# Peptides against a protein of PDB entry 4U39: the designs that were tried, part 39

Target 1, 302 residues: chain A of PDB entry 4U39
Amino acid sequence: SIKVIGVGGGGNNAVNRMIENEVQGVEYIAVNTDAQALNLSKAEVKMQIGAKLTRGLGAGANPEVGKKAAEESKEQIEEALKGADMVFVTAGMGGGTGTGAAPVIAQIAKDLGALTVGVVTRPFTFEGRKRQLQAAGGISAMKEAVDTLIVIPNDRILEIVDKNTPMLEAFREADNVLRQGVQGISDLIATPGLINLDFADVKTIMSNKGSALMGIGIATGENRAAEAAKKAISSPLLEAAIDGAQGVLMNITGGTNLSLYEVQEAADIVASASDQDVNMIFGSVINENLKDEIVVTVIATG

## One batch from the design tools (peptide; made by RFdiffusion4, then SolubleMPNN)

Design b1_p11_6_s3 (from b1_p11_6, 5 letters changed)
Fold by OpenDDE base, seed 3:
Structure b1_p11_6_s3 (fold): chain B 302 residues (1-302), chain A 11 residues (1-11)
Amino acid sequence: as target 1 above (302 residues)
Amino acid sequence: LPPNTTALFLK
């Protein structure tokens, strides 16, 4: 089974966005120290952590409170994660609960023998230096606790969105990029497509790989496959080029009109941008909600 | 398929 755990405010917003986009074949768990925020989750499983420590009033933007809250609730987290083959831990880093609890939850998942993937955001620079420093500590702790850690630099979202985009929409786009990171992997396993991957292939690329980079490309029209692939490999979300990656996971998602030619064209572009010795796995997914769009997601590991 | 690309077709 695949489980997605949203940790704290940002993680829970991402989980809500996944549910709203009908990400299939996954079980959703919302985790928070704030009981009021947790009640707004759309997840079937809602877990309040650190009830004794916080009394449901949240972590006060303190990562040490988030950490201790997860430690207080360890047995409950273990029970909720038991029997998962794969666990996604999603959080906005820099806050109290997400930054402190996500590494503890990830370690619990890993200790249970699940393939543990972190999908987390770095805070925007405008959130201030304190959040950046807290996020750096949480990301460091996540690296030790996961098999693969996808880090989304929120400042790079400002390169994708219009300069007039309201701050609230920039956070919604961060939640959407977290969704795309989880869905780009989970759909390869859980959603039938033209080319399916098994869990063993995904495990080979993602097991004990440490940091990963994610690129996303979206295009429409006659050359949509090539354009989406080119956008994915040149994505602002990639802090480095995909050259030098030991493994590449590619998802090509399209509508019912997605052709094998388009899949091959996109795969050839990503392979040509990768090292000759790269272990590349790719899957194609059919999403009926994508009429004319192709979405290419590239995850570079190693 | 490009070299080193694994594709699993549904059987």
Scores: peptide ipSAE 0.009, ipTM 0.448, DockQ to the pose 0.444
Fold by OpenDDE base, seed 5:
Formats: C-alpha cells, sequence, structure tokens
Structure b1_p11_6_s3 (fold): chain B 302 residues (1-302), chain A 11 residues (1-11)
C-alpha cells in the first residue's frame, strides 16, 4: 500500500489539494499539532500529535515542539504507517510542526521498511530569515530520515506565476507542486496488475538516493509533448540540470488523445538531457480532464 | 484510478 502523510499546515494543505484532485491509489493521513487546523483536513485519517505537549494549540513555529510532539505520538504514527510499502511525507519546511515532526515520521516509516519519500517545500524568502533557517535544519534532518527527498524551492514558484499573483495563490501553487511530486510517483505504481514490477523499479531508483530534483512542464497544441518535456527539463523548480542524474522518473499525463508517438517524443527529450547510463522509468497516464494539455513531471535522483 | 484514467508503464 502507498500512504501519503501531510505534516503540519503546509503538508495538510498539500494533502487537501491531492484529495481535491482525486489522486488515487493512496491512503491519506493528516498529522498536526493544531487540532483546529487538523479538523479542516479532508484526509480519512486525522492524527493529532503531541496532545499532552501542545494541548492542540500547535507548535508555536518551534521545530523542537514539532519533534517532541511526533516523539510523544510515535506509537500512533507506527500504527498508522504499519503495512505501507511506500510512504510519502509531505510538509512545508520552516514552521513548527512540519519542520520538527516530518523527519520523525519519515524515520518511523523507514524503520518499518517502507520506501520513504519526502516531498517538502522551502519557505518563500518573504516568510523571513527565521523560517528559512528552520527549514534548512528540517531539510537536513529529512535527508537522513528518507530514501529520497524532493525539495521544492518556493521562490522558484514566483518565476512560474504572474507577478500580480496574490500571496495566497503562491501558497496554493506550492501545494499544487507538492501534489504533482507525489502524484508523479504514485501514478507510476498505482496501476492495477503491474504494481509489484513497477514498485521494485521505483524502489531501485529511489532507495537511498538522498536529494532529488523535480521539474514540471505543461503544454498544449501540436508539439505539446515535446514542449512539455522541454519545459520539465528546464523547469525553474530544478535547482540544477538533470544531466548528471543516475535515475529519472518521468510521468507523462495527457487527455484521451495522447498518442504513443507523443509519449516516445517526450521520453526521448528527457533521456537526451540525462546521463547516458541513466536508469529511466516512464509512465503514461490518461486523464480525460486534461483535454488538450500534456503534463510532464520529471524527478531526477542521484 | 478514476474510472476514466488509464495508466501505461513503459520500461
Amino acid sequence: as target 1 above (302 residues)
Amino acid sequence: LPPNTTALFLK
């Protein structure tokens, strides 16, 4: 089974966005120290952590409180994660709960023998230097606790969105990018009948790889596959080029008119931008809601 | 998968 755990406010907003976009084949778990925020989760499983420590009032933007809250609730987290083959831990780094609890939850998942993938955001520069420093500590702790860590630099989202985009929409786009990271991988496994072979390959690419980069490309029209692939490999979300990546996961999602030729064209573009010895896995997903759009998600590991 | 989603994995 695949489990997605949203940790703290940002992680829970991302999980809500995943549920709203009907990301399937996964079980959703919302974790928070704030009971009021947790009540707004759409996840089937809701877990309040650190109830004795925080009294449901949240972590006060202190990562040490988030850490201790997860440690207090370790047995409950273990029970919720038991029997997972794969665990996604999603959080906004820089806060109290996400920054402190996400590494503890990730370590619990890893100790249970699950393939553990972190999908986390760095705070926007406007959230202040304190959040950025807290996020750096949380990301470092996540890297040790996961098999693969995807880090989304929120400031790079500002390069993709309009300059007039309200701050609230920039956060929604961060939640959407977290969704795309989880969905881009989960869709590669969640196919009925192929799960075991596809999961073994995903496990080979993602096990003990450390940090990973994610690129996203969206395009429409006659050259949409090639354009989406080119946008994905040149995405502002990529902090570096993928040319040195030893592992690549590619998801190509399109409407009912997505052709095998378009899938091959997009895969060839991503492969040509990768190492010659790259272990590449690619999946194609048909989503009738995309109409003429193609979405290419690239996750580079190594 | 939603009833209208087909996933194909190519290795």
Scores: peptide ipSAE 0.008, ipTM 0.425, DockQ to the pose 0.127
Fold by OpenDDE base, seed 4:
Structure b1_p11_6_s3 (fold): chain B 302 residues (1-302), chain A 11 residues (1-11)
Amino acid sequence: as target 1 above (302 residues)
Amino acid sequence: LPPNTTALFLK
């Protein structure tokens, strides 16, 4: 089974966005120290952590409180994650609960033998230096606790969105990018297709790889596959080029008109931008809602 | 899967 655990406010907003976008084949778990915020979760499983420590009043933007809250609730977290083959841990780094609890939850998932993937955001620079420093500590702790850590630099979202985009919409786009990171991988496993990746292939690329980079490209029209692939490999979300990655996961998602030729064309573009010795895993997904749109997601590991 | 989603995976 695949479980997605949203940790703290940002992680729970991302989980809500995943549920709203009907991401299939995953179980959703919402974790928070704030009981009122947790009640707003759309997740089927809702877990309040650190009830004794925080009394449901949240972590006060303190990562040490988030950590201790997860430690207090360790047995409950273990029970909720038990039997998962894969666990996505999603959080906004820089906060109290997400930054402190996400590494603890990730370690619990890893200790249970699940393939543990972190999908987390760095705060925007405008959130201030304190959040950036807290996020750096949380990301370091996540790196040790996961098999693969996808870090989304929120400041790069400002390069994708219009300059007039309200701050609230920039946060919604961060939640959407978190969704795309989870969905881009989960669809490769949970969505049966004309060719199937087994969980073992994904596990081979993602196990003990440390940091990963994610690129996304979206396009329409006659050259949509090539354009989407070029956008993915040049995505502002990539802090570095995908050249030198040890592993690449590629997801091509299109409508019912997605051709095998478009799939090959996009794969060839990503392969040509990758190292010659790269272990590339390719998946394609048909989503009838995309019509003429192609979405290419590239995850570079190693 | 939404009932109408077909995945393709190349190994």
Scores: peptide ipSAE 0.009, ipTM 0.419, DockQ to the pose 0.128; fails the geometry check
Fold by OpenDDE base, seed 2:
Structure b1_p11_6_s3 (fold): chain B 302 residues (1-302), chain A 11 residues (1-11)
Amino acid sequence: as target 1 above (302 residues)
Amino acid sequence: LPPNTTALFLK
């Protein structure tokens, strides 16, 4: 089974966004130290961690409280993750619960033998230096605890959205990018498409790879496949070019009119931007809601 | 398919 565990406020907002977008074939778990925030989760499984430590009042933006809360609740986390083949750990780094608890939860998933993928955000620069420093510590701890860690630099979302975009919409876009990172992988395994991947292929690309970069491209019209692929490989979310990656996972999602030619055209563009010796896996997914849109997600590992 | 690309076609 595939499990998505949202950790703290940002992780739970991302999980809510995944549920709202009907991401199929995954089980959702919401984890928080704040019991009131946890009640707003749409996840079937809701877990309050550190109930003795925090009394449900949250971590007070302290990562050490988030860490200790997950350590207090280790057995409950183990039970919730038991039997998962793959675990996505999603969180907004820089806060208390997400930053502190996500590495502990990821380690628990890895120790259970699940393929453990972190999908996390760095805070916006406007959230202040303290959040950036806390996020850096949490990201470092996540790297040691996961098989692959996708880090989304929130400041790069400001390059994709309009300059007048309200701060609340920028956070919603961060939740959407977290959704796209999880869905871009989970759909390759769980959603029937034109080209499906098995879990063994995904495991080969993602197992013990450390940091990964994610690019996303969306386009419409006659050249939509090529445009979406070009946008994905040049995405502001990519902190580096994909040409040095040892592995690439590509998802091409389109409507019912998605052609094999468009899939091939997009795959050729991503391959041409990658190393010649890259291990590339690609899948194609049909989503009837996209109509004329193509979404290309590229995850570069290694 | 590009070299080193694995595609699983569902028949």
Scores: peptide ipSAE 0.008, ipTM 0.444, DockQ to the pose 0.486

Design b1_p11_6_s4 (from b1_p11_6, 5 letters changed)
Fold by OpenDDE base, seed 5:
Structure b1_p11_6_s4 (fold): chain B 302 residues (1-302), chain A 11 residues (1-11)
Amino acid sequence: as target 1 above (302 residues)
Amino acid sequence: LPPNTTALFFK
C-alpha cells in the first residue's frame, strides 16, 4: 500500500490539494499539533500529535515542539503507517509542526521498512530569515530519515507565476507542486498500465538516494510532448541541471489522445538531457480530464 | 481510479 502523510499546516494543505485533484491509489493521513487546523483536513485519517504537550494549540512555530509532539505520538504514527510499502511525507518546512515532526514521522516509516519519500517545501524568502533557518535544519533532518527527499524551493514558484500573483495563490501553487511531486511518483505504481513498473524498480531508483530534484513542464498543441519535456528539464524548480543524475523518474500525463510517439519524443528529450548511464524509468498516464494538455514530471535522483 | 485512467510504464 501507498500512504501519503501530510505534516503540519503546509503538509495538510498539500494533502487537501491531492484529495481535491483525486490522486488515486493512495491512503491519506493528516497530522497536526493544531486541532482546529486538523479538523479542516479532507483526509480520511486525521491524527492529532502531541496532545499533552500542545493541548491542540499548535507548535508555536517551534520545530522542537513539533519534534516532541511526534515523539509523544510515536505509537499512533507507527500504527497508522504499519503495512505501507511506500510512505510519502509531505510538509512545508520552516514552521513548528512540519519542520519538527516530519523527520520523526519519516524515520518511523523507514524503520517499518517502507520506501520513504519526503516531498517538502523551502519557505519563501518573504516568510523571513527565521523560517529559512528552521527549514534548513528540518531539511537536514529529513535527508537522514528518508530514502529520497524532494525539496521544492518556493521562491522558484515566483518565477513561474505572474508578478501580480497574490501571496495566497503563491502558497496554493506550492501545494499544487507538492501534489505534482507525490502524484508523479504514485501514479507510476498505483495506476494499472499497459506496462506496470514493479515497485522493486521504483525502490531501486529511490532507495537511499538522498536529495532529489523535480521539474515540471506543461504544454498544449502539436509539439506539446517535446515542449512539456523541455520545460520539465529546464524547470525553475530544478536547483541544478539533471545531467549528473544517476536515476530519473519521468511521468508523462496526457488526455485520451496521448500518442506513443509523443511519449517516446518526451522520453528521448529527458534521456538526452540526463547522464549517458542514467537509470531512467518512465511512465505514461492517461487522464481524461486533460484536454490537449501534456504534463511531464521529472524527478532526478543521485 | 477514475474509470478511464491508463498508465504505461517503460524501463
Scores: peptide ipSAE 0.008, ipTM 0.428, DockQ to the pose 0.126; fails the geometry check
Fold by OpenDDE base, seed 2:
Parts: C-alpha cells; sequence; structure tokens
Structure b1_p11_6_s4 (fold): chain B 302 residues (1-302), chain A 11 residues (1-11)
C-alpha cells in the first residue's frame, strides 16, 4: 500500500489538494499538533500528535515541539503506517509541526521497512530568516530519515507564477507543486497503465538516494510534448541540472488526444538531458480533464 | 484508476 502523510499546516494543505485532484491508489493521513487545523483535513485518517504536550494548540512555530509531539505519538504513527510499502511524507518546512515532526514520522516509516519519500517545501524568503533557518534544520533531519527527499524551493514558484499573484495564491501553488511531486511518483505505481512500472523499479531508483530534484513543465499546441519536456528539464524548481542524476522518474500526463509520438518525444528530450548511464523510468497518464495540455514531471535522484 | 484516467508506463 502507498500512504501519504501530510505533516502540519503546509503538509495538510498539500494532502487536501491531492484529494481535491483525485490522486488515486493512496491512503491519506493528516498529522497535526493543532486540532482545529486537523479538523479541516479531507484525509480519511486524522491524527493529532503531542496531545499531552500541546493540548491541541499547535507547536507555536517551534520545531522542537513538533519533534517531541511526534515522539509522544510514536506508537500511533507506527500503527497508522503499518503495512505500507511506500510512505510519502509531505510538509512545509520552517514551521513548528512540519519541521519537527516530519523527520520523526519519516524515520518511523523507514524503520517499518517502507520506501520513504519526503516531499517538502523551503519557505519563501518573505516568510523571514527564522523560518528559513528552521527549514534548513528540518531538511537536514529529513535527509537522514528518508530514502529520497524532494525539496521544493518556494521562491522558485515566484518565477512560474504571474508577478501580481497574491501571496495566498503563491502558497496554493506550493501546495500544487507538492501534489505534483507526490502524484508524479504515485501514479507510476498505483495507476494501471499499458506498461505498468512495478514498485521494485521505483524502489531501485529511490531507495537510499538522498536528495532529489523536481522539474515540472506544462504546454499546449502542436509541439506541446517537446515544450513541456524542455520546461521540465529547465524548470526553476530544479536547483541544479539533471545531467548528473543516477536515476530519473518521468511522468507525462495528457488528455485523451495524447499520442505515443508525443510521449516518445518528451521521453527523448529528458533522456538527452540526463546522464547516458541514467536509470530512467517513465509513465504516461491520460487524464480526460486535461484538454490540450501536457504536463511533464521529472524527478532526478542521486 | 480514477474514472477517465489511463496510465501508460514505459520502462
Amino acid sequence: as target 1 above (302 residues)
Amino acid sequence: LPPNTTALFFK
């Protein structure tokens, strides 16, 4: 089974966005120290952590409270994760609960023998230096606790949105990018395709790889596949080029008019931007809600 | 599969 755990406010917003976009074949778990925020989750499983420590009032933006809250609730987390083959841990880094609890939850998942993938955001620079420093500590702790860690630099989202985009919409876009990171991988496993990737292929690429980079490209029109692939490999979300990656996960999502030629064209572009010895796996998803759009998601590991 | 989603995966 695949489990997606949203940890704290940002992680739970991302999980809500995944549920709203009907990401299939995954079990959703919402984790928070704030009981009021947790009630707003759409997840089937809702877990309040650190009930004794926080009394449901949240972590007060303190990562040490988030950590201790997850440690207090270890047995409950273990029970909720039991029997998972794969666990996604999603969080907004820089806060109290997400920053402190996500590494503890990830370690619990890994100790249970699940393939553990972190999908987390760095805070925007405008959230202030304290959040950025807390996020750096949380990301470092996540890196040790996961098999693969996808880090989304929120400041790079400002390069893909309109300059007039309200701050609230920039956070919604961060939730959407977290969704795309989880869905880009989960669809490869959970969605029966013409050629199914087995979980063993994904495990080979993601197991003990440390940091991963994610690129996303969206395009329309006659060259949409090539344009989407080029945008993905040059995505502002990539903190580095993918040419040195040991493994690449690619997802190509289109409408009912997605052609095999378009899939091949996009795959060839991503392969050409990768190392010659790269272990590349790719999936194509037909989503009838996509009209003329192609979405390419690239996750580079190693 | 969600209704209206077909996945094509390639190795």
Scores: peptide ipSAE 0.009, ipTM 0.423, DockQ to the pose 0.127
Fold by OpenDDE base, seed 3:
Structure b1_p11_6_s4 (fold): chain B 302 residues (1-302), chain A 11 residues (1-11)
Amino acid sequence: as target 1 above (302 residues)
Amino acid sequence: LPPNTTALFFK
């Protein structure tokens, strides 16, 4: 089974966005130290961690409280994650609960033998230096606890949104990018498409790979496949070019009119931008909601 | 398919 665990406010917002977008074939778990925030989760499984430590009042933006809260609730986390083949741990780094608890939860998933993928955000620069420093510590701890860690730099989201985008919408876009990172991988395994991947292929590319980069491209029109692929490999979310990656996961998602030619054209563009010795796996997914849109997600590992 | 691309067609 595939489990998605949202940790703290940002992780729970991302999980809500995944549920709202009907991400298939995954079980959702919401984890928080704030009981009021946790009640707003759409996840079937809701877990309050550190109930003794925090009394449900949250972590006070302190990562050490988030860490200790997850440690207090270790047995409950183990029970909730038991039997998962894959675990996505999603969080907004820089806060108390997400930053402190996500690495502990990831380690528990990994110790249970699940393929453990972190999908996390760096805070925006406007959230202040304290959030950035806390996020850096949480990301370092996540790297040790996961098989693959996708880090989304929120400041790069400001390059893909309108300059007049309200701060609240920039956070919603961060939640959407977290959704796209999880869905881009989970759909390769769980969603029937034109080309399905097995879990063993995904495990080969993602197991013990450390940091990963994600690019996303969306396009419409006659050249939509090529344009979406070009946007994905040049995405502002890629902190580096994909040419040095040892492994590439590609998802091409389109409507019912997605052609095999479009899938091939997009795959050829991504392969041509990658190393000659790259291990590339790709899947194609049909999403009737996309109509004329093509979404290309590229995850570069190694 | 490009070189080194694995496509699994589930029938």
Scores: peptide ipSAE 0.009, ipTM 0.478, DockQ to the pose 0.445
Fold by OpenDDE base, seed 1:
Structure b1_p11_6_s4 (fold): chain B 302 residues (1-302), chain A 11 residues (1-11)
Amino acid sequence: as target 1 above (302 residues)
Amino acid sequence: LPPNTTALFFK
């Protein structure tokens, strides 16, 4: 089974966005120290952590409170994760609960033998230096606790969105990018394909790889596959080029009109931007909601 | 397909 755990406010917003976009084949767990915020989660499983420590009042933007809250609730987290083959831990780094609890939850998942993938955001620079420093500490702790860690630099989202984009829309786009990172992987496993990856192939690319880079490209029109692939490998979300990656996971999602030629063209572009010895896995997903759009997600590991 | 590529098609 695949489990997605949203940790704290940002992680729970991302999980809500995943549920709203009908990401299939995954179980959703919302984790928070704030009981009022947790009640707003759309997840079926809602877990309040650190009830004794916080009394449901949240972590007060302190990562040490988030950490201790997850440690207090270790047995409940273990029970909720039991029997998962794969665990996604999603959080907005820089806060109290997400920054402190996500590494603890990830370590619990890894210790249970699940393939543990972190999908987390760095705060925007405008959220202030304190959040950036807290996020850096949380990301370092996540890197030790996961098999693969995808870090989304929120400041790079500002390069993709219009300059007039309201702050609320920029946070919604961060939640959407977290969704795309989780869905780009989960669809490769959970959706029955014409060509199935076994979970072992995904595990080979993602197990003990450390930091990963994610690129996303979306396009429409006659060259939509090539354009989406080019946008993915040149994505502002990529903090570095993918040419040195040891592993690449590619998802090509399109409507019912997605052709084999378009899938091949997109895969050839991503392969040409990768090392010659790269272990590349690619999936093709049909999503009827995309109509004329193609979405290419590239995850580079190693 | 490039060498060392596993293809996935989902319907």
Scores: peptide ipSAE 0.020, ipTM 0.546, DockQ to the pose 0.768; fails the geometry check

Design b1_p11_7_s1 (from b1_p11_7, 7 letters changed)
Fold by OpenDDE base, seed 3:
Structure b1_p11_7_s1 (fold): chain B 302 residues (1-302), chain A 11 residues (1-11)
Amino acid sequence: as target 1 above (302 residues)
Amino acid sequence: RKTLSYLLVKL
């Protein structure tokens, strides 16, 4: 089974966005130290952590409180994650609960033998230096606790949104990019497409790889596959080129009109931008909600 | 040789 665990406010917002977008074949778990915020989760499983420590009043933006809250609730987390083949741990780094608890939860998932993937955000620069420093510590702890860690630099979202985009919409876009990171992988396993991957293929690319970069490209029109692939490999979300990656996971998602030719064209573009010796796996997904759009997600590991 | 593992799952 695949489990998605949202940790703290940002993680829970991402999980809500996944549920709203009907991400299939996954079980959702919401974790928080704030009981009021947790009640707003759409997840079937809602877990309050650190109830003795925090009394449900949250972590006060302190990562050590988030960490201790997860440690207090270790047995409950173990029970909720037990039997998962794959666990996505999603969080906004820089806060108290997400930054402190997500590494603990990820380690629990990994110790249970699940393929453990972190999908986390770095805070925007405008959230202040304290959040950025807390996020750096949380990301460092996540690297040790996961098989693969996808880090989304929120400041790069400002390059893909309109300059007039309200701050609230920039956070919603961060939640959407977290959704795309989880869905771009989970759909390869859980959602039938023209080319399905097995869990063993995904496990080969993602096991013990450390940091990963994610690129996303969306396009429409006659050259939509090529344009989406080019946008994915040049995505602002990539902190570096995909050149030098040891592994590449590619998802090509389209509507019912997605052709095998379009899948090949997109795969060839990503393959041409990658090293000759790269272990590349790619899948295609049919999403009936996509009209004339193709979405290419590229995850570079190693 | 890039091993393109095409698993055509027949739906």
Scores: peptide ipSAE 0.006, ipTM 0.436, DockQ to the pose 0.292
Fold by OpenDDE base, seed 4:
Structure b1_p11_7_s1 (fold): chain B 302 residues (1-302), chain A 11 residues (1-11)
Amino acid sequence: as target 1 above (302 residues)
Amino acid sequence: RKTLSYLLVKL
């Protein structure tokens, strides 16, 4: 089974966005120290952590409170994660609950033998230096606790949105990029298609790989596959080129008109941008909602 | 039921 755990405010917003976009084949768990915020979660499983420590009033933007809250609730987290083959831990780094609790939850998932993938954001520069420093500590702790850590640099989202985009919409786009990171992997495993990756292939590429980079490309029209692939490998979300990656996971998602030629064309572009010795696996996903759109997601590991 | 079809080729 695949479980997605949203940790704290940003992680729970991302989980809500996943549910709203009907991401299939995953169980959703919302974790928070704020009981009022947790009540607004759309997740089937809602877990308040650190009830004794915080009394449901949240972590006060303190990562040490988030950490201690997860430690207090360890047994409940273990029970909720039991029997998962894969666990996605999603959080906004720089806050109290997400930064402190996400590494603890990830370690619990890893200790249970699940393939543990972190999908987290770095705060925007405008959130201030304190959040950036807290996020750096949380990201360091996540690297030790996960098999693969996808870090989304929120400042790079500002390069792909309109310059007039309100701050609230920039956060919604961060939630959407977190969704795309989870969905880009979970769809490859959870959704039946023309060619399925087995969980063992994904496990081979993602187990003990540490940091990963994610690129996303979306295109329409006659050259949509090539354009989507080119946008994915040149995505502002990639803090580095994919050429140095030891592993590449590619998802090619299209509508019912997605051709084998388009899949091959997109795969060849990503392969040509990767090292010759790269372990590349790709999946093709049919999503009837995309109609004429192709979405290429590239995850570079190693 | 949205029939998602996935083509996965190992390279």
Scores: peptide ipSAE 0.000, ipTM 0.392, DockQ to the pose 0.102; fails the geometry check
Fold by OpenDDE base, seed 5:
Structure b1_p11_7_s1 (fold): chain B 302 residues (1-302), chain A 11 residues (1-11)
Amino acid sequence: as target 1 above (302 residues)
Amino acid sequence: RKTLSYLLVKL
């Protein structure tokens, strides 16, 4: 089974965005120290952590409170994650709950023998130096606790949105990028296709790989596959080129008109941008909602 | 529920 656990405010917003976009074949768990925020979650499973420590009033932007809250609730987290083959841990880093609790939850998932993938954001520079420093500490702790950690630099979202984009829409786009990171992987496993990836193939690419980079490309029209692939490998979300990656996971999602030629064209572009010795795996996904749109997600590991 | 079909090729 695949479980997605959203940790704190940013993680819960991302989980809500995943549910709203009908990401299938996964169980959703919302975790928070703020009981009021947790009540707004759309997740079937809702877990308040650190009830004794915080009294449901949140972590006060303190990562040590978030950590201790997850430690207080360890047995409940273990029970909720039990029997998962794969666990996605999603959080906005820099806050109290997400920064402190996400590494503890990730370690619990890993200790249960699940393939544990972190999908987290760095705060925007405008959220201030304190949040950036707290996020750096939380990301360091996540690296030790996961098999693969996808880090989304929120400041790079400002390169793909209009300069007049309201702050609230920039946060919604961060939630959407978190969704795309989870969905780009979960769809390859959870949704029955003509040829599924063996969970063993995903596990080989993602197990004990540390930090990963994610690129996303979206296009329409006659050259949509090539354009989406080129946008993915040149995505502002990539902090480096994919040419040095030991492993590449590619998802090509299209409508019912997605052709085998378009899948091959997109795969050839990503392969040509990668090292010759790269272990590349790719999947194609049919989503009837995309119609004429192609979405390419590239995850570079190693 | 919309039918999602997947083709995964290992290169």
Scores: peptide ipSAE 0.006, ipTM 0.413, DockQ to the pose 0.101
Fold by OpenDDE base, seed 1:
Structure b1_p11_7_s1 (fold): chain B 302 residues (1-302), chain A 11 residues (1-11)
Amino acid sequence: as target 1 above (302 residues)
Amino acid sequence: RKTLSYLLVKL
């Protein structure tokens, strides 16, 4: 089974966005120290952590409170994650609960033998230096606790969106990029396409790889496959080029009109941008909600 | 040699 655990406010907003976009084949768990915020989650499973420590009043933007809250609730987290083959841990780094609890939850998932993937955001620079420093500490702790850690730099979202985009829409786009990171992997396993991957293929690319980069490309029209692939490998979300990655996971998602030729064209572009000795795995997914669009997701590991 | 693992599942 695949489980997605949203940790704290940002992680739970991302989980809500995943549920609203009908991401299939995954179980959703919302975790928070704030009981009022947790009640607003759309997840089927809602877990309050650190009830004794916080009394449901949240972590006060302190990562040490988030950490201790997850440690207090360890047995409850273990029971909720039990029997998962794969666990996604999603959080907005820089806060109290997400920054402190996500590494603890990730370690619990890994200790249970699940393939543990972190999908987290760095705060925008405008959220201030304190959040950036807290996020750096949380990301460092996540890296030690996961098999693969995808880090989304929120400042790079400002390169994808219009300059006049309201701050609330920029945060919604961060939630959407977190969704795309989870869905780009989960759909390869859970959603049939033209080329299916098994869990063992994904595990080979993602197990004990540490940091990963994610690129996303979306296009329409006659050259949509090539354009989507080019956008993915040149994505502002990539803090470095995909050259030198030891592993590449590629998702090519299209509508019912997705052709094998388009899948091959997109795969060849990503392969041409990757090292010759890279272990590349690619899958294709059919999403009926994508009328004329192709979405290419590239995850570079190592 | 790029090992592209193609699992062609014919629907």
Scores: peptide ipSAE 0.005, ipTM 0.432, DockQ to the pose 0.352

